Peptides against a protein of PDB entry 8OXM. Designs and how they scored, part 354

Target 1, 371 residues: chain A of PDB entry 8OXM
Amino acid sequence: FKAEFRLAGGVNLPKIIDCVGSDGKERRQLVKGRDDLRQDAVMQQVFQMCNTLLQRNTETRKRKLTICTYKVVPLSQRSGVLEWCTGTVPIGEFLVNNEDGAHKRYRPNDFSAFQCQKKMMEVQKKSFEEKYEVFMDVCQNFQPVFRYFCMEKFLDPAIWFEKRLAYTRSVATSSIVGYILGLGDRHVQNILINEQSAELVHIDLGVAFEQGKILPTPETVPFRLTRDIVDGMGITGVEGVFRRCCEKTMEVMRNSQETLLTIVEVLLYDPLFDWTMNPLKALYLQQRPEDETELHPTLNADDQECKRNLSDIDQSFNKVAERVLMRLQEKLKGVEEGTVLSVGGQVNLLIQQAIDPKNLSRLFPGWKAWV

## One batch from the design tools (peptide; made by RFdiffusion4, then SolubleMPNN)

Design b2_p30_5_s3 (from b2_p30_5, 20 letters changed)
Fold by OpenDDE base, seed 4:
Structure b2_p30_5_s3 (fold): chain B 371 residues (1-371), chain A 30 residues (1-30)
Amino acid sequence: as target 1 above (371 residues)
Amino acid sequence: EEEKKLEEQFKKLAEKRYKGMKKAFEEELK
């Protein structure tokens, strides 16, 4: 380890440390304090297993469909080491940075990110109709610009085209795998983009197994497929490469049902896995001012009083686990809204749900569904 | 009915966890 560290931003001030491996290679690591990385570590293992399934299938292997993973080493219930995602930037930082964000650079006459947020926060407690109207006004005056990421980073047209395809494939794979695992919508700061590969890296996996649906403002989308996410795919949008990659990913997931169920079952019953979202973590994810986003202390209720009703907790845990497994099984069977869908039908429904401005308008405004 | 009962149990668990942590947060702010 080098003696020097840098602070990353955010409330828990994680330490970026450089380590020299036994191979002589420098590796940057993020040391998070006051955070339970066990859930992140588990989700990364699930992603690695999904990647193994995707590599075994010829159609997904040929398309290089992978979910980007990072190494997580939990050290305690409140600390761990992450592989620093070197050469990545949060999509939110690129898009809506207050100083030099792409929206401000390319669309200087549009609403500011702050104006959009303010408008949506003002209607947060209003009807779905009022939310929809304001969301449409915001969307009209805040046009997508994420296409410019690849255009800025990749000046060679052939490289640009390949990177845009890599991005589209990454979004497709992460969307379908994320839906199966119930990651839901993802805050724009919890999605990193690799500046060299154009692939997405999802960080802070504190919401899984559709726990977003139990939030005070429930999630209404299966994954993040907002206008900027779509704009990064270029002119084809959600059609062509994206749709086909979603379908091929979903085919692999559905054909791997027993494996995925077994994996998730083992994880749900792992006594080291606290997969039950704390409703305050959930509430805090929905109450944080955006400027403070990165570093939730997992307020583990380590409070010994929760241990006293162990029997009621265990019974409740088992019922929750059973419900998660049942819903996972439904997804892997293509059961949507009580109907069995084909892979194409299921993927189509998910895409339509994810891009529906009625669903997007109902999301928590802090997730910036207009970005 | 069982789904509704499970949702109510989830809400109760959520509320219990919420109350516990609200207390912990109110104690950390002291």
Scores: peptide ipSAE 0.000, ipTM 0.307, DockQ to the pose 0.085; fails the geometry check
Fold by OpenDDE base, seed 2:
Structure b2_p30_5_s3 (fold): chain B 371 residues (1-371), chain A 30 residues (1-30)
Amino acid sequence: as target 1 above (371 residues)
Amino acid sequence: EEEKKLEEQFKKLAEKRYKGMKKAFEEELK
């Protein structure tokens, strides 16, 4: 390890360290403190298995449909080393950085990212109708700019077109795989973009198996398909390469039902894999600015009052695990809202749900659904 | 064809803005 470290931005101030391997290669590593990296490690293995399924299918292999993976080495329940994805940037940093974000550069007369967040926070406790109205006002005054990412990075027209296709394919693959696995917490800091490949890297994989739906503010979208995400695809948006890649990914997932169920069953009953939502995790994910002041270290909530009988906890856990498996089986059969859909019908429903401003307006303001 | 023309226009606009910002940054470093 080199003696020098850099701080990455964010509440937990992760440390970027440079390591020299036994092969003499320097590797950047992100040391996250206080986060359970085991969840990320397990979900990376699931993504590798999904990639294996996608590589076996001729249609998905021809389209180079993959979910980007990174190496995770958990050191403890509260510490680990992530392979720092060199040449990646959070989409949030590119889009809504306070100093020189793409929205400020390309749309200087629009609302600031701070103004948008403030407006949505003011209505956080209001009706769904009032949230929708304010969200629509924010969206009118905060126009998408993510198309400029590929235009800034790839000056050659042929390379630019290829990278935009790589981006669109990456969004499609990660959206469908993420939906099947019930991946949540897809805020703009949990999605990185590779500056060389234009592919997405999903990080902080701790909200899985639809556990985002049991948050104090439930998640209302199957994946992140916000206006900037769509703008990065170019003029056709969701109507073209994206939809076709979603359909081909969904076909492979549905045709791999038995394999995916077996994998998820093993994971759900792994006593070392804490996939369940707990109140502290829920509070951390949906922290209000008001709550930052009250996180005195005295959340030593005494382990005492969770003397719910071990038997009742285990029975509750097993019922939740069974429900997750049943819902996964439904998704893999194309069962949505009690109706069996074709692959095209299911993908269409998911796209409609993900882009619906009524669903987007109901999300936690920290998710930044207007970005 | 209209989509390609619009994409080329946006590309030229992005290049102009990027070159403008790069020049401004190079002028602030002097």
Scores: peptide ipSAE 0.000, ipTM 0.274, DockQ to the pose 0.013
Fold by OpenDDE base, seed 1:
Structure b2_p30_5_s3 (fold): chain B 371 residues (1-371), chain A 30 residues (1-30)
Amino acid sequence: as target 1 above (371 residues)
Amino acid sequence: EEEKKLEEQFKKLAEKRYKGMKKAFEEELK
């Protein structure tokens, strides 16, 4: 290990350490302190299994549909070593970096990322109508720029086109697999883009199995398909390559129902895999200024309620696990809102839900749904 | 007891992260 560390950008200040392997090769490693990397490790294993399913199918293999995975070595419940995704940047850093973000560079007269966030935070407790109106005003004055990522990185037109297709395929695969696994909306700092491949790497997989729906501000989208995510696909947007790659991914997932259910069942009942949303994790993910006042330890809650019998916790856990498995089975059958949909119908519904500004306007403002 | 200590540490971490985000947000406001 080199004695020097770099801070990765972002609130968690993960430490990037350079390690010299026994092979004499330098490898960057991300040391996350204080995060449970077991969730990331487990979800990476699930992604590897999904990749195996995608590689077995000729149509998905020809399209090179894969989820980018990274090596996770959990060291403890609160520490681990991630293989740093060398040559990746958070899409949020590229888009909304305050100094040199693409929005500032290409749209200097638009609202700042800060102004957008402020406007959406001011309406966080307001009606859905008022949230929608402010979100639309923000969107009008904050136009997408993610098309410029591939244009900046790939100067050769043929390479640019191929990389934009690789990006679009990566978004499609990640969106559908993310929906099946219930990853929900993904914060812009938790989506990395590879500067060489234009493929996405999803990190910080601590919200899975639709546990985002039980957050203080519930998720309203099946996956992140915001305006910048779509703009990166170029002029076709969600049509053509993206839609077809979603459909082909969904076909493979639905045809692999038994395998996916068995895998997820084993994971849900793994006593070492805490996937459940606890109130503290929920508050941590969506902290509100007012939640500081309720976090006063009322020391005087009598010891009697803390004896929730291990049996009631286990019964509550089992009931949540069963509901997750039932919902997973529904998704894999194409059951949406009590109706059985075709693959094309299901994918269409999911795309429409993900791009609907009414759904986006209701998301937690901290997730920056206007980006 | 270890769970309560874990909860208290998570609570303190959440508070510290929130204060850090709030401070970063307030610094972006100046």
Scores: peptide ipSAE 0.000, ipTM 0.265, DockQ to the pose 0.145; fails the geometry check
Fold by OpenDDE base, seed 3:
Structure b2_p30_5_s3 (fold): chain B 371 residues (1-371), chain A 30 residues (1-30)
Amino acid sequence: as target 1 above (371 residues)
Amino acid sequence: EEEKKLEEQFKKLAEKRYKGMKKAFEEELK
């Protein structure tokens, strides 16, 4: 380990450390404090299994459909080391950084990222109708620019086209697998893009099995398919390559139902894997700027002594786990809102839900649904 | 020393779990 560290931004002040391996190679590591990296480690294992299923199928293998994974070494319930994704940038840093964000560079007359966030925070406690109207005004005055990522990084037209396809495939694969696993908290800082491959890397996998739906502001979309995410696909948007890659990924997931259910069942009943949403985690994920002043994190570990009878906790946990497994089975059968859909019908419904401005306008403002 | 012992125990548990899951997955796929 080198003696020097860098701070990655954010509330937990994660430390980037440089490590020299036994091979003499320097590797950047992210040391997170206060976060349970066991969830990330477990979800990375699930993604590796999904990748194995995708590599076995000839159609998904030919399309190189994979989820990018990273190494996680949990050190404690509140600390661990992540392999820093070298050559990646958060999509939020590329799009909406304060000084040199792509929105400011390519759309200098649009609303600033701060103006958009302020407008959406002002209506956060308002009706769904008022949120929708303000969201549409924000969207009209904040036009997508993510097409320029591949154009800036890949000057050769043939390479540019190949990388835009790699991006579109990565979005499709991660969207469908993320939906099946109920992955939430897909804000613009939790999605990295590789500057060489144009593939996405999903980080902070602490909201899984649809636990985002029980947040104080429920998640209303199956995955992130916002206007900038779509703009990165180019002129065809969600049609053609994206839709076909979603369908082929969903076919593999549905045909692997038994294996996926067995894997998730083992994980849900693992006493070391705390996947359940708790009030403190919910408050942390949807913390308001107004709440920063009073929440001194006197998260003293000792208040876990709420002596709720072990029997009542266990019965409530088992009922939640059973509900998660039933909903996973429904997804893998193509059951949506009590109707059995074809792969194409299910993928179409998920795309429509993900791009619906009524669903997007209801999200927590920190999710930045206008980006 | 106690932190290093805990780290080695967690590493062994993680490796045993990964090998177990990988083996189970390789066996289901035969």
Scores: peptide ipSAE 0.010, ipTM 0.291, DockQ to the pose 0.018

Design b2_p30_5_s4 (from b2_p30_5, 16 letters changed)
Fold by OpenDDE base, seed 3:
Formats: sequence, structure tokens, C-alpha cells
Structure b2_p30_5_s4 (fold): chain B 371 residues (1-371), chain A 30 residues (1-30)
Amino acid sequence: as target 1 above (371 residues)
Amino acid sequence: EEEEKLKKQLEELAKRRAEGMLKAFEEELK
């Protein structure tokens, strides 16, 4: 271990530790001190299984559709070593969090990230109509810049084009698989981009199986497809490559229904896999300070042995697990709002839901839906 | 026009990257 550590951005101030392996290779390790890395580890295994399914299908294999995975070594329920994806940066760090964020650099006359967040926080407790109006004002005065990521990193036009395609494929694959698994909390710090591959790495996988919908401010989008995410795809946006990659990913997921249901069933009933939303977790997720600098006090997880009456919890847990499985089965059948959709119809609905400014305006301000 | 705008943006990016690298090198040499 090197004596030096870097802070990765984010609420938990994860420590990046450089470790020299026995092979003499330096590996950056992210030490998360507060996150349940077991959830991340389990979800990474699910992603690997999804990648195996995607690799078996000729159409998805040809498109190199994969979810980027990272190694998770859970040390405890609250601590573990993530293999820090060397050469990844949070999309939020690139876009908004640094003094030299891309929005400030490319759009210096737009609202600052702070101004946008302040405006959205002021309306957080207001009507959906007021949220929508302010969100539209924010969006008008905060124009997307994520196209510049690939332009900054890849100066060769052919490489740039390939990397933009890799990005678009990565967004598509992760969006559809993330939707199937009901991944939430897809804020700009939980999505890393690889500076070499332009592929996305999703971290902090603690909100799964649509548990984001039961947050005090419920999640209203199936995945992150915000204006900057779309801008990174280039001029075609969600049309063409992204849509086709979503459809092909969804085809593989739907055709793998039995396998996916079996996998998720095993996970839902694994007593070591705490996927359920609890009030403390909900508070933690939606009380995130705007400023990365405020050390929110450790919620002392007091050893409140909440003697959760084991019997009532077990019945409630089983009912929630059954509902999750039923909803997963519906998704894999293309059942949306009681209607059976084709793959193209389902993907279209999901895209429309994800880009709808009405849905985006309703999200928790800390999700930064304008980015 | 879009291609020329793209070229200008790429040139400005290359310039800022070079300036940033130069500053980083100057700080390591102090």
C-alpha cells in the first residue's frame, strides 16, 4: 500500500489507495467505508451473467454490447475494496463538480451547476407544475456539453467516432439491463466513464429492483438518459445506434427470461443480500449534501437491534420479493402498464419515459436531472 | 459550418490540454 490516498468525489469520500500487487502492478483500490459493497458485488455478478447472455447472442456480440464490470472484494457489510477502474472519472466530475467542469468551460454564460441545483431545491417541496417550469428554465439556461468528453479524449476522428459508438452502446446496454434489474440512484457520481474506452461503469448498486420508486421522492425514470447523457451520443441522440442497441439488448433479456428470473429469485431470497429499501437508507440517499465538502455526520448506525418482529418482516419481505419477481416477469414479457409491447414498443416507451422533462423534473434535486 | 465549428473546438481543446499539461509539469518541477 502506498502511504498516499486520494479522495474520490462523493458523499462517502471513498479513499483511493494505490496498491502494488505481488505481480508488481499498481492497482488503484477504492476503499468505501460506508457503502454495502455486498450489493455491488452481487450486482456485478448479475452483470457478468447478463454479459454472458449478450455474448452468446450473435447480434449483441457483433455490437459488442456489454456492461462494464469491476471487481468488488467486500471486506464487511460496510467496507470493501473496489478495484477502482483505473482511468475512470465520474460523469459528474467531468461535467459539473470540478472548478473546470465541462459546463463551465464550454458554457460559461449558462447557469452554474450550483445555481441550477439551488433553483431545483427551492421548488423541491412545490407542485409538479412548479417543478416542471423551473426545470425547463434550468434546462434552457444549462445546455448539454457531454459531447466534448469524447472530443477532449480522442483527437483522432476515427478513434473519436469509434469511442462515441462505444459510449452509445454502453449507455444502451446499461440502461436496458439496469431497467430490467430495476437499478436506481443513477446520479452523476454513480456513473463513471472510462477515459480510454468511453464506456460507462455503474457503481453504487444499492438501489435495485425498483426500490428507487419507494424513496420519499420516488424515481420517475427507468434509467439515466438526461440531456448530457444523450449529448455524448452525438447528433443522432437516442435515435439510430442507441435505440438499436437498446432493442437488441432487450431482445436478449426477454429471450433469457427463465434464466434471469432464476438468477433474481436466488438473489431476492438470499439472506445475505439486503436489497430492500429501509428508512435510513432512504434518508441517506435523499439527504445527500449538495457540496461534496460537507462531511455529513456518520449516521451512527446505532446497534439498534431493531428487534424487527421476525414474523411480520418475513411475510412482508416475501410479499415484496414476489412483487419484484412478478414485475421482472412483466418487464421480460414486455408488459408495460398492463399492455404487452413489442421490443421496439417497450424500448420506445422506456426512452420516452427517461427523456420526459415531466418525469425528470420530479426527481430528487441531488439526482441532477438537468445534467 | 458545423465541420468548421468542430475544427475550431478541437483546436481550442488541444490548446487547453497543452496548457494544462504544461502547468502540471511546471508544478511537478517546483
Scores: peptide ipSAE 0.009, ipTM 0.319, DockQ to the pose 0.013
Fold by OpenDDE base, seed 5:
Order: sequence, then structure tokens, then C-alpha cells
Structure b2_p30_5_s4 (fold): chain B 371 residues (1-371), chain A 30 residues (1-30)
Amino acid sequence: as target 1 above (371 residues)
Amino acid sequence: EEEEKLKKQLEELAKRRAEGMLKAFEEELK
């Protein structure tokens, strides 16, 4: 271990530690404190299984559709070592860094990231109409710049083009698989981009199986497809490559229904995998920046075993698990709002839901739906 | 001068993007 550590950006200030392996190779490791990395480890295994399904299909294999995975070694319930993908940056750090983010560099006359966040926090408790109006004003005065990521990193036009395709394919694959698994909390610090491959790495996988919908401010989008995410795809946006890659990914997922249901069933009933949303986790995920000062959680996890009768907890758990499995089965059948959709129809609905400014305006301000 | 240089760089980037997009469409149509 080198004596030097770097802080990665984000609320939990994860420590990047450089380790020399017995093979003499330097490996960066992310040490995340306070979070249960078991959830991330389990979800990485599910992503590996999804990648296996995608690699078996000729159409998804030809398109190189994969979800970027990382090694998670949980050391305890509250600590683990993540293989830090060397040469990754949070998309939020590139876009909205306070010092020299891409929005400030390329759009110096637009609203600052702070002004945007402040405006959306002021309307957080207001009507949906007021939230929508303020969100539209923010969006008008905060124009997307993520196209510049590939342009800064890849000077050769042919390489630039190939990397933009790799990015678009990575967004498509992760969006569809993320939707099937019901991944939430896709804020700009939980999505990394590889500076060499232009592929996305999704981290902090603790909100799964649509548990983001039961947050105090419910999640209203199936995945992150915000204006900067779309801007990174280039002039075609969500049309062409992105849509086709979503459709081919969804086709593989739907054709793998029995396998995916069996995998998720094993996970839902794993006593070591707490996927359920608890009130403390919900408060933590939607904590206000102003409340960060006073809530030092003295997580005195006094395990106050609220010995609620084990029987009533188990019955409630089983009912939630059954609902998750039923909803997963519906997604894999293309059942949306009580109607069976084709792969193209389902993907189109999901894209429209994800880009709808009415849905985006309703998200928690910490999710930064304007980025 | 810096603004004109930036404008020319952006125009050249836009042209290279258009050419790259055309090539992509041609490769996805094959």
C-alpha cells in the first residue's frame, strides 16, 4: 500500500488507495466506508450474468453490448475494497465541478451548477406545475456540454467517433439492464466514465428492484437519460444507435426471462442481501445539504431490535418480494401500464418517460435532473 | 482573436462530426 490516498468526489468521500500486487502491478482500490458493499457485490454478479447473456446473442455480441463491472471485495458490512477503475471520473466531476467543470468552461454565461441546484431546492415542496416551470427555466439557462468529453479526450476524428459509439452503447446497455433490475439513485456521482474507453461504470447499486419509487420523493424515470447524457451521444441523440442498442438489449433480456427470474428470486430470498428500503437509508439518500451539518448520525446502531414479531416481518417481506418478482415478470413480458408492448414499443415508452421534463422536474434536487 | 480561434475550432469540430456521423450511418446500414 502506498502511504498516499486521494479522495474521490461524492458524499461518502471514498478513499482511493494505490496497491502493488504480488505481480508487481499497481492497482487502485476504492475504500468506501459506511456503505454495505454487499449490495454492490451482488449486483456486480447480476451484471456479469447479464453480460454473459449479451455475449451469447449474435446481435448484442457484434455491437459489443456490455455493462462495465468492477471487483468488489466486501471486508465487512460497513467496509469493502472496490477495484477502482483506473482512468475513470464521475460524470458530475467532469460536468459540474465547482472549479472548472465543463459547463463553466463551455457555457460561462449560463447559470452556475449552484444556482441551478438552489432554484430547484426552493421549489422542492411546491406543486408539480411550479417545479416544471422552474426546471424549464433552469434547462434554458444551463445548456448541455457533455459532447465535449469525447472531443477533449479523443483528438483523432476516427477514434473520437468510435469512442462516441462506445459511450452510446454503454448508456443503452446499462439503461435497459438497469431498468430490468429496477436500479435507482442514478445521480451524477454514481455514474463514472472511463477516460480511455468512454464506457460508463455504474457504482452504488444499493437502490434496486424499483425501491427508488418508495423514497419520500419517488423516482419518476426508468434510468438516467438527461440532456448531458444525450448530448454525449452526438447529433442523433437517442435516435439510431442508442435506440437500436436498447432494443437489442431488451430483446435479449425478454428472451432470458426464466434465467433472470431465477437469479432475482435467489437474490430476493438471500438472508444476507438486504435490498429493502428502510427509513434511515431513505433519509440518507434524500438528505438536504443544509442538514449535513447537524446529522452526524451518531449511528449508535444500537440494534434496537425492534423485535416486531418475526412472523409479521417475514410475511411483509414475502409480499414485497412477490411484488418485485411479479413486476420483473411484467417488464420481461413487455407489460407496461397493463398493456403488452413489443420490444420497440417498450423501449420507446421508456425513452419517452426518461426524457420527459415533467418526470425530470419531479425528481429529488440532489439527483440533478438538469445535468 | 481568441474568440475567432475558438469559433474556427468549433466549426472544424462540427465538420468532422458531420463526416463521422455520415460514415456511421453508412456502416450501420451495411
Scores: peptide ipSAE 0.007, ipTM 0.278, DockQ to the pose 0.010
Fold by OpenDDE base, seed 2:
Structure b2_p30_5_s4 (fold): chain B 371 residues (1-371), chain A 30 residues (1-30)
Amino acid sequence: as target 1 above (371 residues)
Amino acid sequence: EEEEKLKKQLEELAKRRAEGMLKAFEEELK
């Protein structure tokens, strides 16, 4: 290991270290602290299995539909080494960096990212109507700019067009597979973009199996399809390539129902894969400025109250696992709100849910639904 | 056949993880 490290941006300030392998090759590694990298490692394996299913199907293979994966080496329950995807940037860093962010560069007269955050935090405890009104005001004064990512990185028009298609396909594949797996916490720092491929890399995969719905502020969208995400697709937005790639991905997922159910069942009952939402994790993900004072980890919260009968924890766990499997089966059958939908109908419903300003306005302000 | 192979690979991965954690726990208890 080199003695020098760089800080990656974000709340956890992950350390980028350069490692010389036994082969003499330098490899950049991301050392994350406090993240459960075991969950990331398990979800990367699920993504690899989904990629195998997508590669077997002729229609998804021709469209190059894949989820980008990375190597995860868990070192402990709270530390591990991620293969740092060299040439990736968080979409949040590109869009809403305070100094050189694309919103500031291309829309200097719009609200700052800080002003948007502040306005949404001020209404966090208010009615859904008040949240919606303020969200619409924020959206009016914070216009999307993510189209400029591909324009800045790819100057040749033919390359630019190819990379915009790669981006759109990556968003579609990750959105549908993410929905099937119930992937949450899709904030702008948990989604990286590859500066060479324009493909997305999803990180911090700890909120899965719809556990985002049991957060203090429930997740109200199936995946991130915010205005900047859509703007990166270009003039057609969600229509055409994105919709077709979602439909083709959903077709493969629905046709792989037995395989996916078997995989998820094994993972839900894996004693090493703690996918359940716990209060500490919920507080960490949705920490309020008012709550900063109490998160002194008094590790001395008596192990006694967590001795709620192992039997009641096991029964509660089994009931949650059963509900997750039942909901996964419904998704894979196209059952939405008690109705069986076609692939096109299901994908359309998910797109409408993901772009609905009413759903977006209800999200935790840290999710940055206006970006 | 390939689904059974994937199921066996997942069961073997789960088993190796359980054995690896049991070993890591036994090594932390030493």
Scores: peptide ipSAE 0.005, ipTM 0.370, DockQ to the pose 0.021
Fold by OpenDDE base, seed 4:
Structure b2_p30_5_s4 (fold): chain B 371 residues (1-371), chain A 30 residues (1-30)
Amino acid sequence: as target 1 above (371 residues)
Amino acid sequence: EEEEKLKKQLEELAKRRAEGMLKAFEEELK
C-alpha cells in the first residue's frame, strides 16, 4: 500500500488507495468505511446474475446491455475494499465540483450548485406545492450540461456518437435493473461514469428493495433520471435508444421472473445480508449538513448488537420480506398501481415517474434532484 | 463571501468525515 491516499468524491468520501500487487502492478482500491460493503457485494452478485440473463437474450446481447459491476471485498460490517474503477469519475464531481464543475464552466450565469441546494433545503419541510415551485425555479436557473461530458472526452465524432450510445444503454440497463431491485434514486456521487467507455458504475448500494420509500423523506422516483442524466443521452433524451433499451431490459427481467424471485428470496432471508432500513442508516442517508456537527464518533461497535429481541423483530422482518417479494412479483408481472401493464406501458410509466418535476421536487434535497 | 465560507465548511466537513472514516478503518484493522 502507498502511504498516500486520495479522496474520492461522495457523501461517504471513500479513500482511493494505490496498492502494488505481488505482480508489481499498481491497483487502485477504494476503501469505504462505515458502509456495510456486504450489501454492495451481494448487489454486485445480483447484477452479475442480471447480466447473465441479459447476455442470454439476443435483443439485449446485441445492444450490449449490461450493468457495470465492480469487485467488492467486504472486510467487516463497517469496512471493505472496493476495486476502484480506474478511469471513472462521479457524475456529481464532473457536474457540480467546485468552480471546475461543468455547470459552472458551461453555465456561469446559472445558480450555483450551492444556491440550488440552499433554496431546496429552505423548503424541505414545506408543502409539496412550495417544493414544486422552488424546484421549478431552481431548474429554470440551473440548466443541464451533462452532454458536454462525452463532447470533452471523445473528440472524434464517430467515437463520440458511439460513446453517447453506450452511456444511454448503460443508463437504461441500470435504471430498469435498479427499479426491479428497488435501488431507487441514486445520489450523484454514487454514480460513476467511465471516462473511456461512458458507461455508468453504481456504487454504495445501501438502499435496495424499495427501502428508500421508508426514508424520512421517501423516494418518489423509480430510478435517477434527472435532467443531467437525460442531457447526457443527447438531443433524443429518453426517446428512441433509451426507451427501447429500457423495454428490452424489462422484457428480459419479466421473462426471468421465477429466477429473479428465487434469487431475491434467498437474499432477503439470508441472515448475513442486512438489507433492512434502520433509523441510523436512514439518518445517515438523509442527514442535514447542519446536523453533522454533533455526531461524536462514540457510536461504539456494540450498538449493532442491538440484539434483535428475537420474537417480535423476526415477525416484523418476515412481514417486510414478504412485502418486498410481493412487490417484486408485481413489478415482474407489470403490475403498477393495481393495473397490469405491457412492457412498453410499464417502461413509459416508470420514465414519466422518474422525470416528473413533482416527484423530483419531493426528493431529499441532499440528493440534488435538479442535477 | 457566504458561498465561499459554506464551501469551506463543506470541504472541512468532508475532510473531517474522511478522517473519521480512516480512523474507524484503522481501528478495525487493529
Scores: peptide ipSAE 0.000, ipTM 0.255, DockQ to the pose 0.028

